# Ledger of designs, part 117: peptides against a protein of PDB entry 7PB4

Target 1, 105 residues: chain A of PDB entry 7PB4
Amino acid sequence: KMLNIKEYKEKLLSTLGEFLEDHFPLPDRSVKKKKKNIQESSVNLITLHEMLEILINRLFDVPHDPYVKISDSFWPPYVELLLRNGIALRHPEDPTRIRLEAFHQ
Target 2, 218 residues: chain B of PDB entry 7PB4
Amino acid sequence: DALQMAVGYFEKGPIKASQNKDKTLEKHLKTVENVAWKNGLASEEIDILLNIALSGKFGNAVNTRILKCMIPATVISEDSVVKAVSWLCVGKCSGSTKVLFYRWLVAMFDFIDRKEQINLLYGFFFASLQDDALCPYVCHLLYLLTKKENVKPFRVRKLLDLQAKMGMQPHLQALLSLYKFFAPALISVSLPVRKKIYFKNSENLWKTALLAVKQRNR

## One batch from the design tools (peptide; made by RFdiffusion4, then SolubleMPNN)

Design b2_p8_6_s4 (from b2_p8_6, 5 letters changed)
Fold by OpenDDE base, seed 3:
Structure b2_p8_6_s4 (fold): chain B 105 residues (1-105), chain C 218 residues (1-218), chain A 8 residues (1-8)
Amino acid sequence: as target 1 above (105 residues)
Amino acid sequence: as target 2 above (218 residues)
Amino acid sequence: MLRLMIEQ
């Protein structure tokens, strides 16, 4: 049973990864190497695939508290995309936390 | 420079101690408006002010006025647009501000210096089609952005579903027509040959300003 | 969306 879940998870992530890379690539922040002063928060944004992986892992690893805290690495458009499509839900009391919606219903 | 002082005011935010906060705000806002409509704004000024308008730092009325005067002197930086889209998703701007932004983005599209990064946001814009208030403007934006590589079976299905829900909207028909042009095998539905411009350009709030910008840059 | 992604 656990092996089947892991395999399913990996297959899901792989299939989603290809789709998400093709259709929701991160914008290249790399252009602003040159000018010194603006505190461009050097926060490395994660891919939508990585974001989903984090959410899925949290659901499996901590099913009683499946919420992930939104970090600065979470690109806001991706968060909004997940929420708008019902893929993720915000914590009812803490809008900085999101969970994967259980698709099994 | 009065414009630099005005931009600096919006960047730093309102000074807590001034009893005349509203008068000072109005003065600086009028300065920005006057320069923008007369001469246009530099790309750096647009970068700063556009981010402010979408960050939720000020009230909706102020944000709306700032966004309405985001008129370029020459070009708009693609990076400014990418940042702006990021702010739209933080949820601190009103629905009306989002609509205005998409209208602005369509109106200013030709003045954006590069399109490579904006094209990467195609999927995000496409996902916004489900918002009834945004849909007409998003269709217009997508019409400008769509390349052959963006035309996928799942997007065709979504557009057809939207058409089934909303009816034969001119903006949806325009986008579907473009999709059919790039991928005729994916769209079996007969689209009416509309000879007319799918998007009403007559409602562009910036039409006069953009004509002036084009004349200055010739 | 996810279903469409999985069925593709």
Scores: peptide ipSAE 0.023, ipTM 0.778, DockQ to the pose 0.149
Fold by OpenDDE base, seed 1:
Structure b2_p8_6_s4 (fold): chain B 105 residues (1-105), chain C 218 residues (1-218), chain A 8 residues (1-8)
Amino acid sequence: as target 1 above (105 residues)
Amino acid sequence: as target 2 above (218 residues)
Amino acid sequence: MLRLMIEQ
């Protein structure tokens, strides 16, 4: 049972990875190093694929609390994309937490 | 000097010690408005002020006024637009601000220095089509952005589904017609041959200002 | 969307 879930997860992530890379690439932050002291906090943004992987992993690892806290690495457009398409849901009491929507119900 | 002081005020925020915060705010806002409508703003000024308008740092009335005066002197940086789109998704701006931003983005589209990164946001803009308030303006934006590579079967299906829900909207028909032009095999439905493409509010708030900017840059 | 992503 666990092997089948893992394989399914890997297949899902692989299939999604190709699609997401093609259709939802991260904008390149042209960090032109102009020396001005704007500590633009170089927050490393994760890919939409990585975001989904985190959400899927959380659902499988902690099914009783499948929510992930939105970090600074979560690009806001991706969060909004997931929410608008019903792929993810916000926690009803904590809008900083999101979960993968259980598509199989 | 006055404009730099005004921009600096919005960037740093109100100094705690000012007894008349509202008067100071209004003074700086009027300074920005006056310069923007007369001469336009530098790309750096737009970068700062656009982010402020969408960050939720100030109230909706202030944000709306700032956004309305985001008129370029020459160009708008693509990076400013990408950052702005990010702010729209943080949820700190009102729905009216989002609508105004998309109207602004369509109006200012030709003044954006490059489109490579904005084109990467195509999928995000496309996902916003389901918002009834945004849909007319998003269709117009997508009409400007769409390339052959963006026309995919799943997007065609989504547009047809939207048409089934919302009816035959002129802005949606315009986008579908463009999709059919790029990928006729994906769209089997007959689209009405419209001689003119009409988007909602084709007369944008900035028409007069943009004409003046174009005249100064000739 | 996920269904659409999986079916492609």
Scores: peptide ipSAE 0.024, ipTM 0.785, DockQ to the pose 0.153
Fold by OpenDDE base, seed 5:
Structure b2_p8_6_s4 (fold): chain B 105 residues (1-105), chain C 218 residues (1-218), chain A 8 residues (1-8)
Amino acid sequence: as target 1 above (105 residues)
Amino acid sequence: as target 2 above (218 residues)
Amino acid sequence: MLRLMIEQ
């Protein structure tokens, strides 16, 4: 049973990764930061694939608390994409936490 | 260049300390509008401004005005469109802005440099059919994007369900007719032979500008 | 959506 879950997880991540890498590029940070001193915290945004991987991993690793805290590395458009499409849900009491929605129901 | 200064203003956002924020904003907005309608915008300028219009950085009125002047000088980058679609998912965009975006996307479709990544967003656009305000424009977009491989049984069922809900809408019939063309076995329903495909005229807002763009690029 | 994404 556990092997099938791991294989399913890997297959899901692989299938999603190929799709998401091609379709949801990170916002091009290549806008030349003219050196103005605004310490815009160069928070490295993660890919949508990486975001999903984090959510999937949390669901499997901590099924009783499958919520992930939204970090500054989470591009807001991706978070909202996941939420609007029913891929993720916000924690009912903490809007800064999201979980993967169980697709198998 | 006045345009570069205007684009740079929108990119950096309003400087908190400026006493004349509204006048400065209006000045730069008018600069962008004037250049866009007269000459069109470069792909790089559209990339920046389109993202700004959909990010929720400015108010709905400003975003609407920016989006209305997203007129290309030559081409629109597919990457800009993909980024824009990602912003539509964030929910900070008003319903009216979403409608305007889909109208824009249909109107500017031929000016987008590539369609490969946009075609991969087919499922995302298809999911937007359930929004009654978006449905006419999404049907038109899907009509432009649909390939044989996109015609799946579950999508056929969804379209038929939509038809049952909202009636025989011209835009929905056009899309169903295309689906039947690609996969006649999936659509047993007799569709009326419409000689003319009818979509809402999404390009009306940009008709004059698009004619000018086509004339300059000939 | 995931189903829609996987079926693409």
Scores: peptide ipSAE 0.022, ipTM 0.642, DockQ to the pose 0.185
Fold by OpenDDE base, seed 4:
Structure b2_p8_6_s4 (fold): chain B 105 residues (1-105), chain C 218 residues (1-218), chain A 8 residues (1-8)
Amino acid sequence: as target 1 above (105 residues)
Amino acid sequence: as target 2 above (218 residues)
Amino acid sequence: MLRLMIEQ
């Protein structure tokens, strides 16, 4: 049973990965390091695939608290995409936390 | 320079201790407006001010006024647009600000220096079609961005579903017609041959300014 | 959306 869940997870992530890479690639931040001191925190943005992987992993690893804290590595458009499409839900009391919606249907 | 001081004010934000915060804000806002409408703004100034307008740093009224004066002297940086889209999704801007941004983006589309990164945002724009307030402007934007590679079966289905829900909207028909042009096999439905594509005139807010920009850059 | 992603 656990092997089947892992395999399903991997297949899901693989299938989603290809789709997401094709349709929702990260914009290339031309990090032209021009010296201006604006602390644009060089936070490396993660892919939508990686974001989903985090959410899926959290759901499986901690099913009683499946929420993930939105980090600076989470590109806001991706968060919005997940929320708008019902793939993720915000924590009712903490808008900085999101969970994967259980696709029970 | 008065403009540099104004931009710097918006960038740094209101100093808490100023008794005349509103007067100072208005002064700097008028400075930006005057320069923008007269001469246009440099790409760097647009980069700063556009991000500020969408960041939620100021109130909706101020953000609206800033967006309305995002008129380029020459070009708009694609990077500024990408950053702006990021801010749009943070949820700190109003629905009206989002609409105004898409109107601006369509109006200023030809002045954006590059489109490669904006094209990568195609999926995000497409996902925004479900917002009834944004839909007309997003359709127009997608009409400008759509390449053959963007025309996928799932997107065709989504557009047809939207048409079923919203009816035969001119902006949706325009986009569907373009999709059919690129991928006729994906759209079996006969689309009315519209001789004229009608989008909401997003440019109307900037028509005079854009004409002036085009004349200066000739 | 996930269903649409999986049915591709």
Scores: peptide ipSAE 0.024, ipTM 0.779, DockQ to the pose 0.124

Design b2_p8_7_s1 (from b2_p8_7, 6 letters changed)
Fold by OpenDDE base, seed 3:
Order: C-alpha cells, then structure tokens, then sequence
Structure b2_p8_7_s1 (fold): chain B 105 residues (1-105), chain C 218 residues (1-218), chain A 8 residues (1-8)
C-alpha cells in the first residue's frame, strides 16, 4: 500500500512537473543580484513542484495533521494558485497553515 | 527633498510620537501625488510605493490613492510588477485595489522596461480570468502579453468555457480572436470578425498623465 | 480532482 502510494505520488509529480514548469515558473532570480539592499532578495523560493511535494509528503506522513506551515520560501502566487483551484485548503483556525486536499478520494 | 521625506514616511511607517498622524499622512500623500502627476516618479520610487500600496500596510483609501499616482517619469521596472503580483496574492489588499492594479498595469504596460518576467506570470494572470471583477482587465492584459507559445489547448478550453458561462463579452472575444490568430486549429468555433477590438478604457484614469509622460520621453 | 482541472 505504501509502495503504491509512493508510486502514485511520483507519477503525479512527474506528470505535473513539466506542466508546472512550463506554465508556472518562478520569476527569474537573476534580478536579485544587482541591488544589495533589498532584504527580500535573500529568500530562496521553492518551485511549485517542490511545494506540492511537501504537501503530499505531509499528507501521507502525518495524515492526522496534514497541514504545512507557509514559510517564506512559499511564493505567494503559488499558494494562491493552490488555494483558488481547491488543491490546497487553509487551516480553519490558522491561516498560515495549508493542507493538500484529498483529491485522491 | 519633500518627495524623499514622503516616500520615507510610507516606507518606514509613522513615527509614534506625532499626535497628528492623519495630517502628516495626508501631507506626505499629497506630496507624492503632486510630484507624480507633475513630473512622474522614478522607477525606484514606484517600486517602493507600489509595494506599500499592495502590502496592506495602510488602509484601503490610502492604498488606492498611492496606486492612482504610480505614474512613471520614464519607466517602470518589471521587478516592481512581479513583486506587486506577489503582494496581490497575499490577500491583504481589497478587491477594488486588485482591480485598480490591473487597470494600472494595462495603462502603464508600455512604460514597463522589460516584459520577460511578466510573460512568465502569464499562467497566473490567466488563472485570474475566473474573477468576474478582474476578467475584463485581465483579458486586456493577456491580449497584450499573449504569444504563440502561450496558446495551449487547455487555455482555449478554459476561455471557451468562460464564454459559455459569461456570454460573448467583447474583452473575451478579443482575446479569443488573438488565440485564433496564433492557433487557428485549436479554435473551431467561428468567431465574429470584429474589425475593432474593444476593451474597457483602463487608461482613462491616467490619460492626461500618460500623455505627459510620452511627451517628456520623446 | 482539482489538480487535474488545473492541468486539463
């Protein structure tokens, strides 16, 4: 059962990976290098693929508390994309936490 | 100068000690407005103030006024736009502010220095088409951004579905016509040959200012 | 699934 879940996860991520990379890429980080003083430039943003992987892993690893805390590495447009499309849900009491919707059911 | 002080005020926030916080705020806001409409703002100033307007640091009324005076002296940095889109997604700004931003973005589109990063946001803008309030302006923006590589079957389907839901809206028809131009095989539906593309005149708020900017840069 | 709707 775990193997099937892992395989399903990998297949899902693989299938989504190309699509997400093509249509929802991160903005080019190269712009961050020139002006020293913008503190916001130091945050390492993760890809949407990585974000989904985190959410999926949390759902499978901790099904009783499948929520992930939104970190600074979570690009807001990605968060919004997941929420708007019903892929993720905010914690009812803590808006800084999101979970993957159980779309496999 | 007065502008630097005003920008600094908005960036750093009000210093606790002034009993007349509202008067000070108004003074600085008027300073920004006056300079913006008279001479335009530097790209750096727009970068700072645009983020402030969308970050939710101040109230909606203040944010709206700031956003309305985001008039460039020469150019707007695409980085500012990318950052702005990020702020919009945080959800600390009102729906009206979001609408105003897209109107602003369309109006100021030609003054944005580069489009490469904005083009990367195509998918995010496209996702905003489902918002009824944003849809007309997003269609206009997408019309300006769309390249052949952006025209995909799934997007065509979504546009057609949206048309089925909303009806044959002029802004949607304009975008569909562009899609058909780039990928005729993806759109089998006969679109009325519209000789004129009709978008809501997003520029109306900045018409005079835009003319002035163009004249200065000429 | 919502995810499928995003892709499809």
Amino acid sequence: as target 1 above (105 residues)
Amino acid sequence: as target 2 above (218 residues)
Amino acid sequence: SPLRLLIE
Scores: peptide ipSAE 0.105, ipTM 0.876, DockQ to the pose 0.125; fails the geometry check
Fold by OpenDDE base, seed 2:
Structure b2_p8_7_s1 (fold): chain B 105 residues (1-105), chain C 218 residues (1-218), chain A 8 residues (1-8)
Amino acid sequence: as target 1 above (105 residues)
Amino acid sequence: as target 2 above (218 residues)
Amino acid sequence: SPLRLLIE
């Protein structure tokens, strides 16, 4: 059962990877490097694929507390996308935490 | 100058523990408004103020007023728009602010210096079509952004599904017509022949300002 | 699944 879940996870992530990269890419931040005064938020944003992987992993690794804390590496549009589509849910008491909806159940 | 002081106030917060915080805020807000409507704002000023308006730093009333006066002197930086979209998604702004932003974005579209990065946000804008309040304005935005490469089967399906849900809306029909133009094979449904593409433009808050900007930049 | 809704 665990193997099947892992396989499913991998398959899902692999299938989605190309799609997500094509249709929801990160914006190029190249323009920010030139202007000295803008505190270039040194924050490295992760891809939507990586974000989903984190959420899925958390769900499987810690099913009793499947919530992931939203970090600065989480691009807000990605978070919103996941929430709007019901892919992820916010913690009812802590809006800084989100979980993957148990769509596998 | 007065504008720099005003922008600084919004960016850094009140410098002086003034007893009358509200009066100071109003003063600076009026300064920004006056300059914006008379001369327009520099791209750097818009960059700062737009983010402030969407970040939730101030109340909705203040944010709304700031956003309404985001009138460029010449151009708006594409980067400002990208950052703004990020702020919109943080959830600290009201629904009305979101609507206003999209209206603003459509109104100011021609004044954005570049479109390459905005085009990368196509998928995110498309995802916002499901919001009933945003849908008319998002359709208009997408109409401006859509390239042949954006017209995909899954998006066509989503648009048709949306049409099934909300009926034939002029803004949706306009977008569908554009999709059909780019990819006629993907849309088998007969679209009504419209002589004029109609988007909600009657409430363009910036009509006068836009005319002034165009005149200054000729 | 909600995820399918994103891609379909």
Scores: peptide ipSAE 0.112, ipTM 0.876, DockQ to the pose 0.127
Fold by OpenDDE base, seed 4:
Structure b2_p8_7_s1 (fold): chain B 105 residues (1-105), chain C 218 residues (1-218), chain A 8 residues (1-8)
Amino acid sequence: as target 1 above (105 residues)
Amino acid sequence: as target 2 above (218 residues)
Amino acid sequence: SPLRLLIE
């Protein structure tokens, strides 16, 4: 069962990978540097794929507390995308925490 | 100069020692407004002020006024737009501010220096179509951004579903017509032939200002 | 699935 879950997770992530990269890529940081961005964020943003992986892992690893703290590496548009589409939900008492909605059901 | 002081005020925030915070705020806001409407703002100033307006640092009234005066002297940096979209998603701005931003983005679209990064945000804008308040303006924005490569089956389905939900709206029809133009095989439904593409607020809040900008940049 | 809704 664990193997099946892992396989399912990997398959899901692999399938989503290309789609997410194509349709929800991160802005090119190199362009920002060239334009002398006044507010240089030194924060490394993770991909949507990586974000989902974190959320999925948390759901499987800690199902009783599947919430992930939104870090500075979480690009706000990604967070909004997940929330708006019902892929993730905010913690009712802590808006800085989100969980993956049970999509396997 | 007065503008630099005003921008600095908004960027750094009010100094605790200010006896009349409201008066100072109003003074600086008026300074920004005056310069913006008369001469436009530099791209750097827009970069700073746009983020401030969307960050929730100030109240809705102030944010609204700032957004309304985000008028470029010459160009707007696409980086400013990318950052702005990020701030919109943080959820510290009001719904009205979001609407105003999209109106602004559509109005100022031609003054954005580059579109490559904005085009990367296509999926995010598309996802905002489900927001009823934003939908008319997002459709307009997408109409401006859409390329053939953006027209995908899943987006077509979403647009058709949206149409089924909200009816045949002019702004949605305009976008669908463009989609059909790029990918006729994906849209099997017949669309009414419209002689004129119509979007809400074709005459926007910045009509006079935009004319002035165009004249200055000729 | 919510994820499916995103990609479909």
Scores: peptide ipSAE 0.144, ipTM 0.886, DockQ to the pose 0.129
Fold by OpenDDE base, seed 1:
Structure b2_p8_7_s1 (fold): chain B 105 residues (1-105), chain C 218 residues (1-218), chain A 8 residues (1-8)
Amino acid sequence: as target 1 above (105 residues)
Amino acid sequence: as target 2 above (218 residues)
Amino acid sequence: SPLRLLIE
């Protein structure tokens, strides 16, 4: 049963990954290499696919507290996208924490 | 110069404990406003001030005034716009600031140096169509950004659903017409042939300033 | 599913 859940998760992530990469790619920060003074924001942003993977994993690993703390690696537009579409929900008492909305309903 | 000092104040905060913080802030804000409306701002200055206006560092009144004077001398950096969109999503700015930003973005669209990265944000702008306050301005922005590659079946469905919900809005019809132009097979519904495309607030807050910018760059 | 709504 756990294997089926993992396989389902992988399939879901794979299918979503292609769509998300095509329609919601990260902005290319590489263009800033030539101008010296632009403080390269040293923060590595993760893909939307990776963000969803984190949220899904948390839901399965800790179902009683499925919330993930928003880190600096979370690109704000991605967070907003998930929240606006009802894919994720903010913790009612802690706006820095979000959870994946249960897909089963 | 006075402008550099003003920008520095907003970027780094007050250097000296001024007893009258409000007077100092007002002085610097007026300096920025005066230069922006007379000569425009350099791309670097816009980069700094735009981020500050959207970061929530200052109050809504100050942020609004800063955003209203984001007038370029020559060009706006695409990177500044990408960063600004990120700040909008953090949720530290007011709804009115978001509306003002989209109005600004539409008004200043031709002065943005390149559009490649902004086009990558197409999906995010499209997602903002569901916000009633933003919808007219987002439609206008999308009208400017839309390429054939952006016209997908799922987006067509979403636009049609939105039309069903909101009615036949002129700004939505304009965008749908553009979609039909790029992909006629995806839109089977007959759209009224409008001779003129009308977007909300065709006269923007920056009309006079934009004319001045165009004259200086000629 | 909200996720389906994003993709559909």
Scores: peptide ipSAE 0.102, ipTM 0.874, DockQ to the pose 0.125

